# Peptides against a protein of PDB entry 4Z63: the designs that were tried, part 133

Target 1, 334 residues: chain A of PDB entry 4Z63
Amino acid sequence: LCLGMNDLTGNIPEDLFHLKRLNLLGIQENRLSGSLSREIRNLSSLVRLDVSWNLFSGEIPDVFDELPQLKFFLGQTNGFIGGIPKSLANSPSLNLLNLRNNSLSGRLMLNCTAMIALNSLDLGTNRFNGRLPENLPDCKRLKNVNLARNTFHGQVPESFKNFESLSYFSLSNSSLANISSALGILQHCKNLTTLVLTLNFHGEALPDDSSLHFEKLKVLVVANCRLTGSMPRWLSSSNELQLLDLSWNRLTGAIPSWIGDFKALFYLDLSNNSFTGEIPKSLTKLESLTSRNISVNEPSPDFPFFMKRNESARALQYNQIFGFPPTIELGHNN

## One batch from the design tools (peptide; made by RFdiffusion4, then SolubleMPNN)

Design b2_p17_5_s4 (from b2_p17_5, 8 letters changed)
Fold by OpenDDE base, seed 4:
Structure b2_p17_5_s4 (fold): chain B 334 residues (1-334), chain A 17 residues (1-17)
Amino acid sequence: as target 1 above (334 residues)
Amino acid sequence: PSTSSWITTSPERLFPK
């Protein structure tokens, strides 16, 4: 049953939850309000539940133990409060959980040992506090993780050295500290292709440790951290780099010539730093900007990117990395 | 893009319309 993208109001009729053979319930992009009924438990055949972009409030009901076939739960952009229900945090069937842009709070706890099918997690823009859950690497299929805009004070857990499944990771604006430790840990994530760390590590030094290596890194975003230092030499070994945003830092020195050697680099923002010297001539030879058709069908993170403007409350949403226009921004360097 | 922008995954909280 798909009723998304309408102007439906009120709550879901309770009789709808008598549909025991229902596999897909999509009611997204409406004005549905009130609590999400616990009677969802009656939908024992449910594979996909999409309640996103509504006015739901209250706690998410703890009924996911009665939904043994549930693979997809989308609840982003609601007013949900409380924590992740225990049954949801223990779901062995769940592949994707999206609860971005809610008011969920408390410590983030998932039973990753039980969540054997979880491959995508979006909990960005909530009110989770405490530390990053050390057991996330136990989610052995977890590829996509957005935990941005929560209050995860402290450092990236050492356990994340073992996060082999991790490919797309965002921790933007999560009050993280110690960028050197974070990068030193995350370099062990051999499948990591996208790393977004914007609005963390306030005023720290960007490490220039030549021992750091991100073999498969395609997207690095570490903007608006007021980071000091220079363009990191270790980044030159990330030959697959497609997008680099280091804007709004305090980086100094020259822009190195190796920045133009990235054959796939189509988006570069180094603006609002303190870079000096000449613009590398190698930037004029970026193959991606001259002749290369970027494949629009490359895998992207499940979480959206946003271009935030300093003067505007509004951000432009980009659902795919290749949605960004080919860009070289070097402005506002002194 | 404007020189006054940066990429994030954490925009301001969006409210349902």
Scores: peptide ipSAE 0.433, ipTM 0.846, DockQ to the pose 0.662
Fold by OpenDDE base, seed 5:
Structure b2_p17_5_s4 (fold): chain B 334 residues (1-334), chain A 17 residues (1-17)
Amino acid sequence: as target 1 above (334 residues)
Amino acid sequence: PSTSSWITTSPERLFPK
């Protein structure tokens, strides 16, 4: 049953929960309000539940033990409060959980040993607090992780050295500290292609440690951190780099010539720093900007990117990396 | 893109609840 993208109001009729053969319920992009009924437990054949972009409130019901076929739960952009219910945090069937842009709170806890199918997690823009969960690497299929805009004080856990499944990771605006430790840990994630750390590590030094290596890194975003230092030499070994945003920092020194050697680099923002010297001539020869043959069929994160403008409260949403226009921004340097 | 922009995955809440 798909009723998304309408102007439906009120709550879900209780009689809908008598549909025991229902595999898909999509009621997204409406004005549905009240609590999400516990009677969703009666939908024992449910594979996909999409309640996103509504006015739902209260706690998410603890009934996911009665939904053994549930693979997709989308609840983003609601008013949900409380924690992740225990049955959801232990779901062996769940592949994708999206609860972005709610009011969920407390310590984030997932039973990763039980969540054997989880591959995508979006909990961005909630009220989670405490530390990052050290057991996330135990989610052996977890590839996409957005934990942005929560209050995860402290450092990236040492256990994330073993996060072999991790490919797309965002921790933007999560009150994280110690960028040197974070990069030193995350370099061990052999499948990591996308790393977003914007609005963390306030006033720290960006490490220029030649021992750091991110072999598969395609997207690095570390904007608006007030970071000190220079262009990091370790980044020159990330030959697959496509997008780099280091804007709104306090980086100094010259822009190195090796920045133009990245064959796939189509988006570069180094604006609002303190870079000096000449623009490298190698930037005028970027193959990605001169040739039309960029492979558009590369895997993208499940979580969207946003371009935030200082003058606008509305960020532009980009669902794919290649949705960004080819860009070189070097403005507002010294 | 603008020189006064940055990329994030955490926009402001579209609906401040």
Scores: peptide ipSAE 0.425, ipTM 0.841, DockQ to the pose 0.538
Fold by OpenDDE base, seed 3:
Structure b2_p17_5_s4 (fold): chain B 334 residues (1-334), chain A 17 residues (1-17)
Amino acid sequence: as target 1 above (334 residues)
Amino acid sequence: PSTSSWITTSPERLFPK
C-alpha cells in the first residue's frame, strides 16, 4: 500500500492493521499525526515500512519482534521521541534503519550481534547523547552510518579500527574532539570511501602525519572546524579522491601541487582558509574537469549531502556525490 | 556553489511543509 506524497491527515485507520499479508506500507510525505500505533505489530508480513515526512510524535512502539520480515524502516522527519525500541535494536531482519531528523534521545544502543543484516543506519539530526557506541563494528554488514548532529562527545572509539564493513561515515556536528585520534583510528577502516567530519574538532590542528593512509577514500569533508595546520601530506596517497571540502578552516601554507594529481577529483573547496602562494598549475590538468562527462554510476552514501550557506537557513540537498557540479573554490584565502 | 558555503550532512532541522 503506497499512499505517500498526499495531504493525508489524522491517524492511520485501525482497519489498516488487519492487512496481515501487507509487505509494503508507504505513507510518507503526508500530515499524519499522533503516535505510531503499536498495532503495526499485526502487519506480520511487513518488509518495508515508510512513515517518513509526517507529524508522528511519541515513542516508536516496541513491536519489532513481531515483524520478522521487516528489512526497511524509514521514519525520517517526524517528531519521534525516546530511544530506539529494544526490539528494533535487536532486529535480525532489519537492513536499513532511517530515523534521521527526529527528537530521539538518550544513549544510542544497538545490539549489533543481533542485528546481523543491518547495512544502513541513519540517525542524523537527533538528540542522542553520550559516547559513540563502541560496539558498532560488531554490526558486520554495517556499511552506511550517519550519526551527524547528535550530542555525542569525546573521541571516536578505538574499536572503530576494526570497522571493516564501514564505507560511508558521517559524524558532522556531533561535538567530537581529537581529530588526530579520529583519523588515526578511521584509517584502519579498509572499505571507507566517504568521511564527513564537518563542524567538529573546533580549533584543533589537522594532522600532517605521513603515516596516515586512506587507501579507498573518495570523499573527504572536514569543513567549518576552524582547523589549523596545512594541507595534509597523507592525503596525497588517496589516489581515488573525488571530492574534497576543507572550507571554513584556518589552514595555512601553500596549496600543494599534488592536489592536481587526483585523476577523479571533480570537486575541490578550499575556500575561507588562510592559504598563501600561487594556485598550483596542476589544477589545470585535473582529468575529471578536462575529460568528457564520465557518468560514473558509483555507489553513494544513503544519507544526503547538504551545501550549507552561511547566511541561509536553507541548505541545498544532494542525494549523490556526482550531483555536485565540478567545482574549484579557492576564494577568501588571505 | 557559493564562496560562503560548506558541505555537511547535518543541516538545520527540516519540517514537513
Scores: peptide ipSAE 0.418, ipTM 0.840, DockQ to the pose 0.658
Fold by OpenDDE base, seed 2:
Structure b2_p17_5_s4 (fold): chain B 334 residues (1-334), chain A 17 residues (1-17)
Amino acid sequence: as target 1 above (334 residues)
Amino acid sequence: PSTSSWITTSPERLFPK
């Protein structure tokens, strides 16, 4: 049953929960309000539940033990409060959990040893507090992780050295500290292609450790951190780099010539730093900017990117990395 | 893009219109 993208109001009719053969319930992008009914438990054949972009409030009901076939739960952009229900945090069937842009709170806890099918987790823009969960690497299929804009504190856990499934990771604006430790840990994530760390590590030094290596890194975003230091030499070994944003930092020195050796680099933002010297001539030879053959069909993160303007309240949403225009921004360097 | 912008995954809270 798909009733998304309407102007439906009020609560879900109770009789809808008598549909025991229902595999898909999509009621997204409406004006549905009140609590999400516990009677969802009666939908025992449910594979996909999409209640996103509504006015739901209260706690998410603890009924996911009665939904053994549920693979997709989409609840982003609601007013949900409380924690992740115990049955949801232990779901063996769940592939994707999206609860972005709610008011969920407390310590983030998932039973990753039980969540054997979880491949995508979006809990961005909530009120989770405490530390990052050390057991996330135990989620053996977890590829996409957005934990951005939560009140996490401290460092990236040492256990993330073992996060082999991790490919797309966002921790933007989560009050994280110690960028040297974070990069030193995350370099061990052999499948990591996208790393977003914007609005963390306030005023720290960007490490220039030649021992750091990110073999499969395609997207690195570490913007608006007020980072000191220079362009890191270790980044020159990330031969697959497609997008680099180091804007709004306090980086100094010359822009190195090796920045033009990245064959796939189509988006470069080094603006609002303190770089000096000449623009490398190698930037004029970037193959990705001269050839139209950017492979549009590469896998993207499940979480969206946003272009945030300094003076604007509104951000532009980009659902894919290749939605960004080919860009070289070197402005506002002094 | 504007020279006064940066990429993030954490915009301000959105509300349904």
Scores: peptide ipSAE 0.442, ipTM 0.844, DockQ to the pose 0.678

Design b2_p17_6_s1 (from b2_p17_6, 6 letters changed)
Fold by OpenDDE base, seed 3:
Structure b2_p17_6_s1 (fold): chain B 334 residues (1-334), chain A 17 residues (1-17)
Amino acid sequence: as target 1 above (334 residues)
Amino acid sequence: SSSWLTTELPPDFTPPA
């Protein structure tokens, strides 16, 4: 049943929960309000539940033990409060959980040992506090993780050295400290292709440790951190780099010539730094900017990117990395 | 450009009415 993108108001009719054979319930993009009924438990055949973009409030009901086939739960952009229900945090069937842009709070706790099918997690823009859950690497299929705009004070857990499944990771604006430790840990994530760390590490030095290596890194975004230092030499070994945003930092020195050696680099933002010297001529030779053959079919994060303007509340949303226009931004360097 | 990339929603991001 798909009733998305309407002006539906009120609550879900109780009779809807009698549909025991229902595999797909989509009621997204409405004005549905009140609590999400615990009677969802009666939808025992449910594979996909999409309640996103509504006015739901209260706690998410703890009924996911009665939904043994549930693979997809989308509840982004609601007013949900409390934590992740215990049954949801222990769901062996769940592949994707999206609860972005809610009011969920407390310590983030997932039973990753039980969540054997979880591959995508979006909990961005919530009120989770405490530390990052050290057991996330125990979610052996977890590839996509957005935890942006939460209050995860401290450092990236040492356990994330073992996060072999991790491919796409965002921690933007999560009150993280110690960029050197974070990068030193995350370099061990052999499948990591996308790393977004914007609005963290305020005023720290970007490490120029030549021992750092991100073999499969395609997307690195570390914008608006007020980072000091220079363009990091270790990044030159990330031969698959496609997108680099280091804008709105305090980086100094020259833009190195090796920045033009990235064959796949199509988006570069180094704006609003303190870079000096000449623009490397190698940037004019970037193959991705000269050739139209960018393979549009590469896997992208499940979470969107936002191009945030400093003076504007409005951001441009990009659902795919290849949705970015080929860009070189070097403005506002002194 | 006065922009940067993030994965956080804008503070004023309201569901379309």
Scores: peptide ipSAE 0.426, ipTM 0.842, DockQ to the pose 0.664
Fold by OpenDDE base, seed 5:
Structure b2_p17_6_s1 (fold): chain B 334 residues (1-334), chain A 17 residues (1-17)
Amino acid sequence: as target 1 above (334 residues)
Amino acid sequence: SSSWLTTELPPDFTPPA
């Protein structure tokens, strides 16, 4: 049953929960309000539940033990409060959980040893507090993780050295500290291709440790951290780099010539720093900007990017990395 | 540029009503 993208109001009719053969319930992008009914438990054949972009409130019902086929739960952009229900945090069937832009609170806890199918987690823009869950690497299929805009004070857990499934990771605006430790840990994530750390590590030094290596790194975004230091030499070994945003920092020194050696680099933002010297001539030879045919059908993260403009509240949403226009931004340097 | 990238929803991102 797909009723998304309408002007539906009120709550879900109780009789809908008698549809025991229902595999897909999509009621996203409406004005549905009230609590999400516990009677969802009666939808025992449910594979996909999409209640996103509504006005739902209250706690998410603890009924996911009665939904043994549920693979997709989309609840982003609602008014949900409380924590992740125990049955949801223990779901062996769940592949994707999206609860971004709610009012969920408390300590983030998932039973990753039970969540054997979880591959995508979006809990961005909530009120989770405390530390990052140390057991996230136990979610052996977890590839996409967005935890942006929560209050995870402290450091990236040491256990994340073992996060082999991790490919796309965002922690933007999560009150994180110690960028040197974070990068030192996350370099061990052999499948990590996308790393977003924007609005963390305020005023720290960007490490220039030659021992750091991100072999498969395609997207690095560490914007608006007020980071000090220079262009990090360790980044020159990330030969697959496609997108680099280090804008709105306090980085100094020259832009190194090796920045033009990245064959796939199509988006570069170094703006609003304190870089000096000449623009490297190698940037004029970027193959990605001169050749039309980079059909990069590469996997993108499940979470969207937002280009936030300081002058306008309007951010452009980009669902795919390749939706960005080819860009070189070097403005507002010294 | 006057912009930077994030995965954070803009505060003015109202759900489509």
Scores: peptide ipSAE 0.399, ipTM 0.836, DockQ to the pose 0.655
Fold by OpenDDE base, seed 2:
Structure b2_p17_6_s1 (fold): chain B 334 residues (1-334), chain A 17 residues (1-17)
Amino acid sequence: as target 1 above (334 residues)
Amino acid sequence: SSSWLTTELPPDFTPPA
């Protein structure tokens, strides 16, 4: 049943929960309000539940043990409060959980040992507090993780050295500290292609440790951290780099010539730093800027990127990395 | 650039139509 993108108001009619053979319920992008009924438990054949972009409030009902076929739960952009229900945090069927842009709170706890199918987790823009869950690497299929805009004070857990499934990771604006430790840990994530750490590590030094190596790194975003230091030499070994944003930091020194050696680099933002010297001539030889053969079909994060203007509340949404225009931004380096 | 990249939703985020 697909009733998305309407002006439906009120609550879900109770009779809808009698549809025991329903595999897909999509009621997204409406004005549905009140609590999400516990009677969703009666939808025992449900594979996909999309209640996103509504006015739902209250706690998410703890009924997911009665939904043994549920693979997709989309509840982003609602008013949900409380935590992740125990049955949801233990769901063996769930592949994708999106609860971005809610009012969920408390410590984030997932039983990753039980969540054997979880591959995508978006809990960005919530009110989770405490530390990052150390057991996330136990989610052996977890590839996409957005935990941006929560209050995960402290450091990246040491256990994340073993996060082999992790490919796309965002912790933007999550009150993280110790960038040297974070990078030292995350370099061990052999499948990590996208790393977004914007608005963390306030005023720390960007490490220039030649022992750091991110072999498969395609997207690195560490913007608006007020980071000190220079362009890190270890980044020169990330030969697959496609997008680099180090804007709005306090980086100094010259832009190194090796930045033009990245064959796939099509988006570079080094703006609003304190770089000096000449613009490397090698930047004019970036093949990705001259050849339109960017493979548009490369896997991307499930979470969107936002180009946030400093002076504006407005941001441009980019659902795919390849949606970015070829860009070299070197402005405001004084 | 007057912009930077993030994955956090802007406060005034409206769904794309």
Scores: peptide ipSAE 0.438, ipTM 0.849, DockQ to the pose 0.587
Fold by OpenDDE base, seed 4:
Structure b2_p17_6_s1 (fold): chain B 334 residues (1-334), chain A 17 residues (1-17)
Amino acid sequence: as target 1 above (334 residues)
Amino acid sequence: SSSWLTTELPPDFTPPA
């Protein structure tokens, strides 16, 4: 049953919960309000639930143990409060959980040992606090993780060196500290292709440790951290780099010539730093800017990117990495 | 550039009406 993209108001009719054979329920992009009924437990055949972009409030009901076939739960952009219910945090069937842009709070806890199918997690823009969950690497299929705009004070857990499934990771604006430790840990994530760390590590030094290596890194975003230091030499070994944003830092020194050696680099933002010297002539040799053959078929993160303007509350949304225009931004390096 | 990239929603982001 798909009722998305309407002007539906009120709550879900109780009689809808009698549909025991229902596999797909999509009621997204409406004005549905009140609590999500616990009677959703009666939808025992449910594979996909999309309640996103509504006015739902209250706690998410703890009934997911009665939904043994549920693979997809989309609840982003609602008013949900409380935590992730225990049955949801223990779901062995769940592949994707999206609860971005809610009012969920407390310590983030997932039973990753039970969540054997979880491959995508979006909990960005909530009110989670405390530490990052140390057991997140125990989610052995977890590939996509957005935890942006929560309050995860402290450091990236040491356990994340074992996060072998991790490919796309965002921790933007999560009150993280110790960028040297974070990068030192996350370099061990052999499948990591996208790393977003914007609005963390305020005023720290960007490490220039030549022992750091990100083998498969395609997207690195560490913007608006007020980071000190220079262009990190370790980044030159990430030969697959496609997108680099280090804007709004306090980086100094020259832009190195090796920045033009990245064959796939199509988006570069080094603006609003303190770089000096000449623009490397090698930037004019970026093959990705001269050829139209950006591989449109490469997998992207499940979470969108936002181009945030400093003076505006508005942001441009990009659902795919290849949706970015080819860009070189070097402005405001005074 | 007057912009930077993130995965956080803007503070004024509201559900579509």
Scores: peptide ipSAE 0.423, ipTM 0.842, DockQ to the pose 0.681

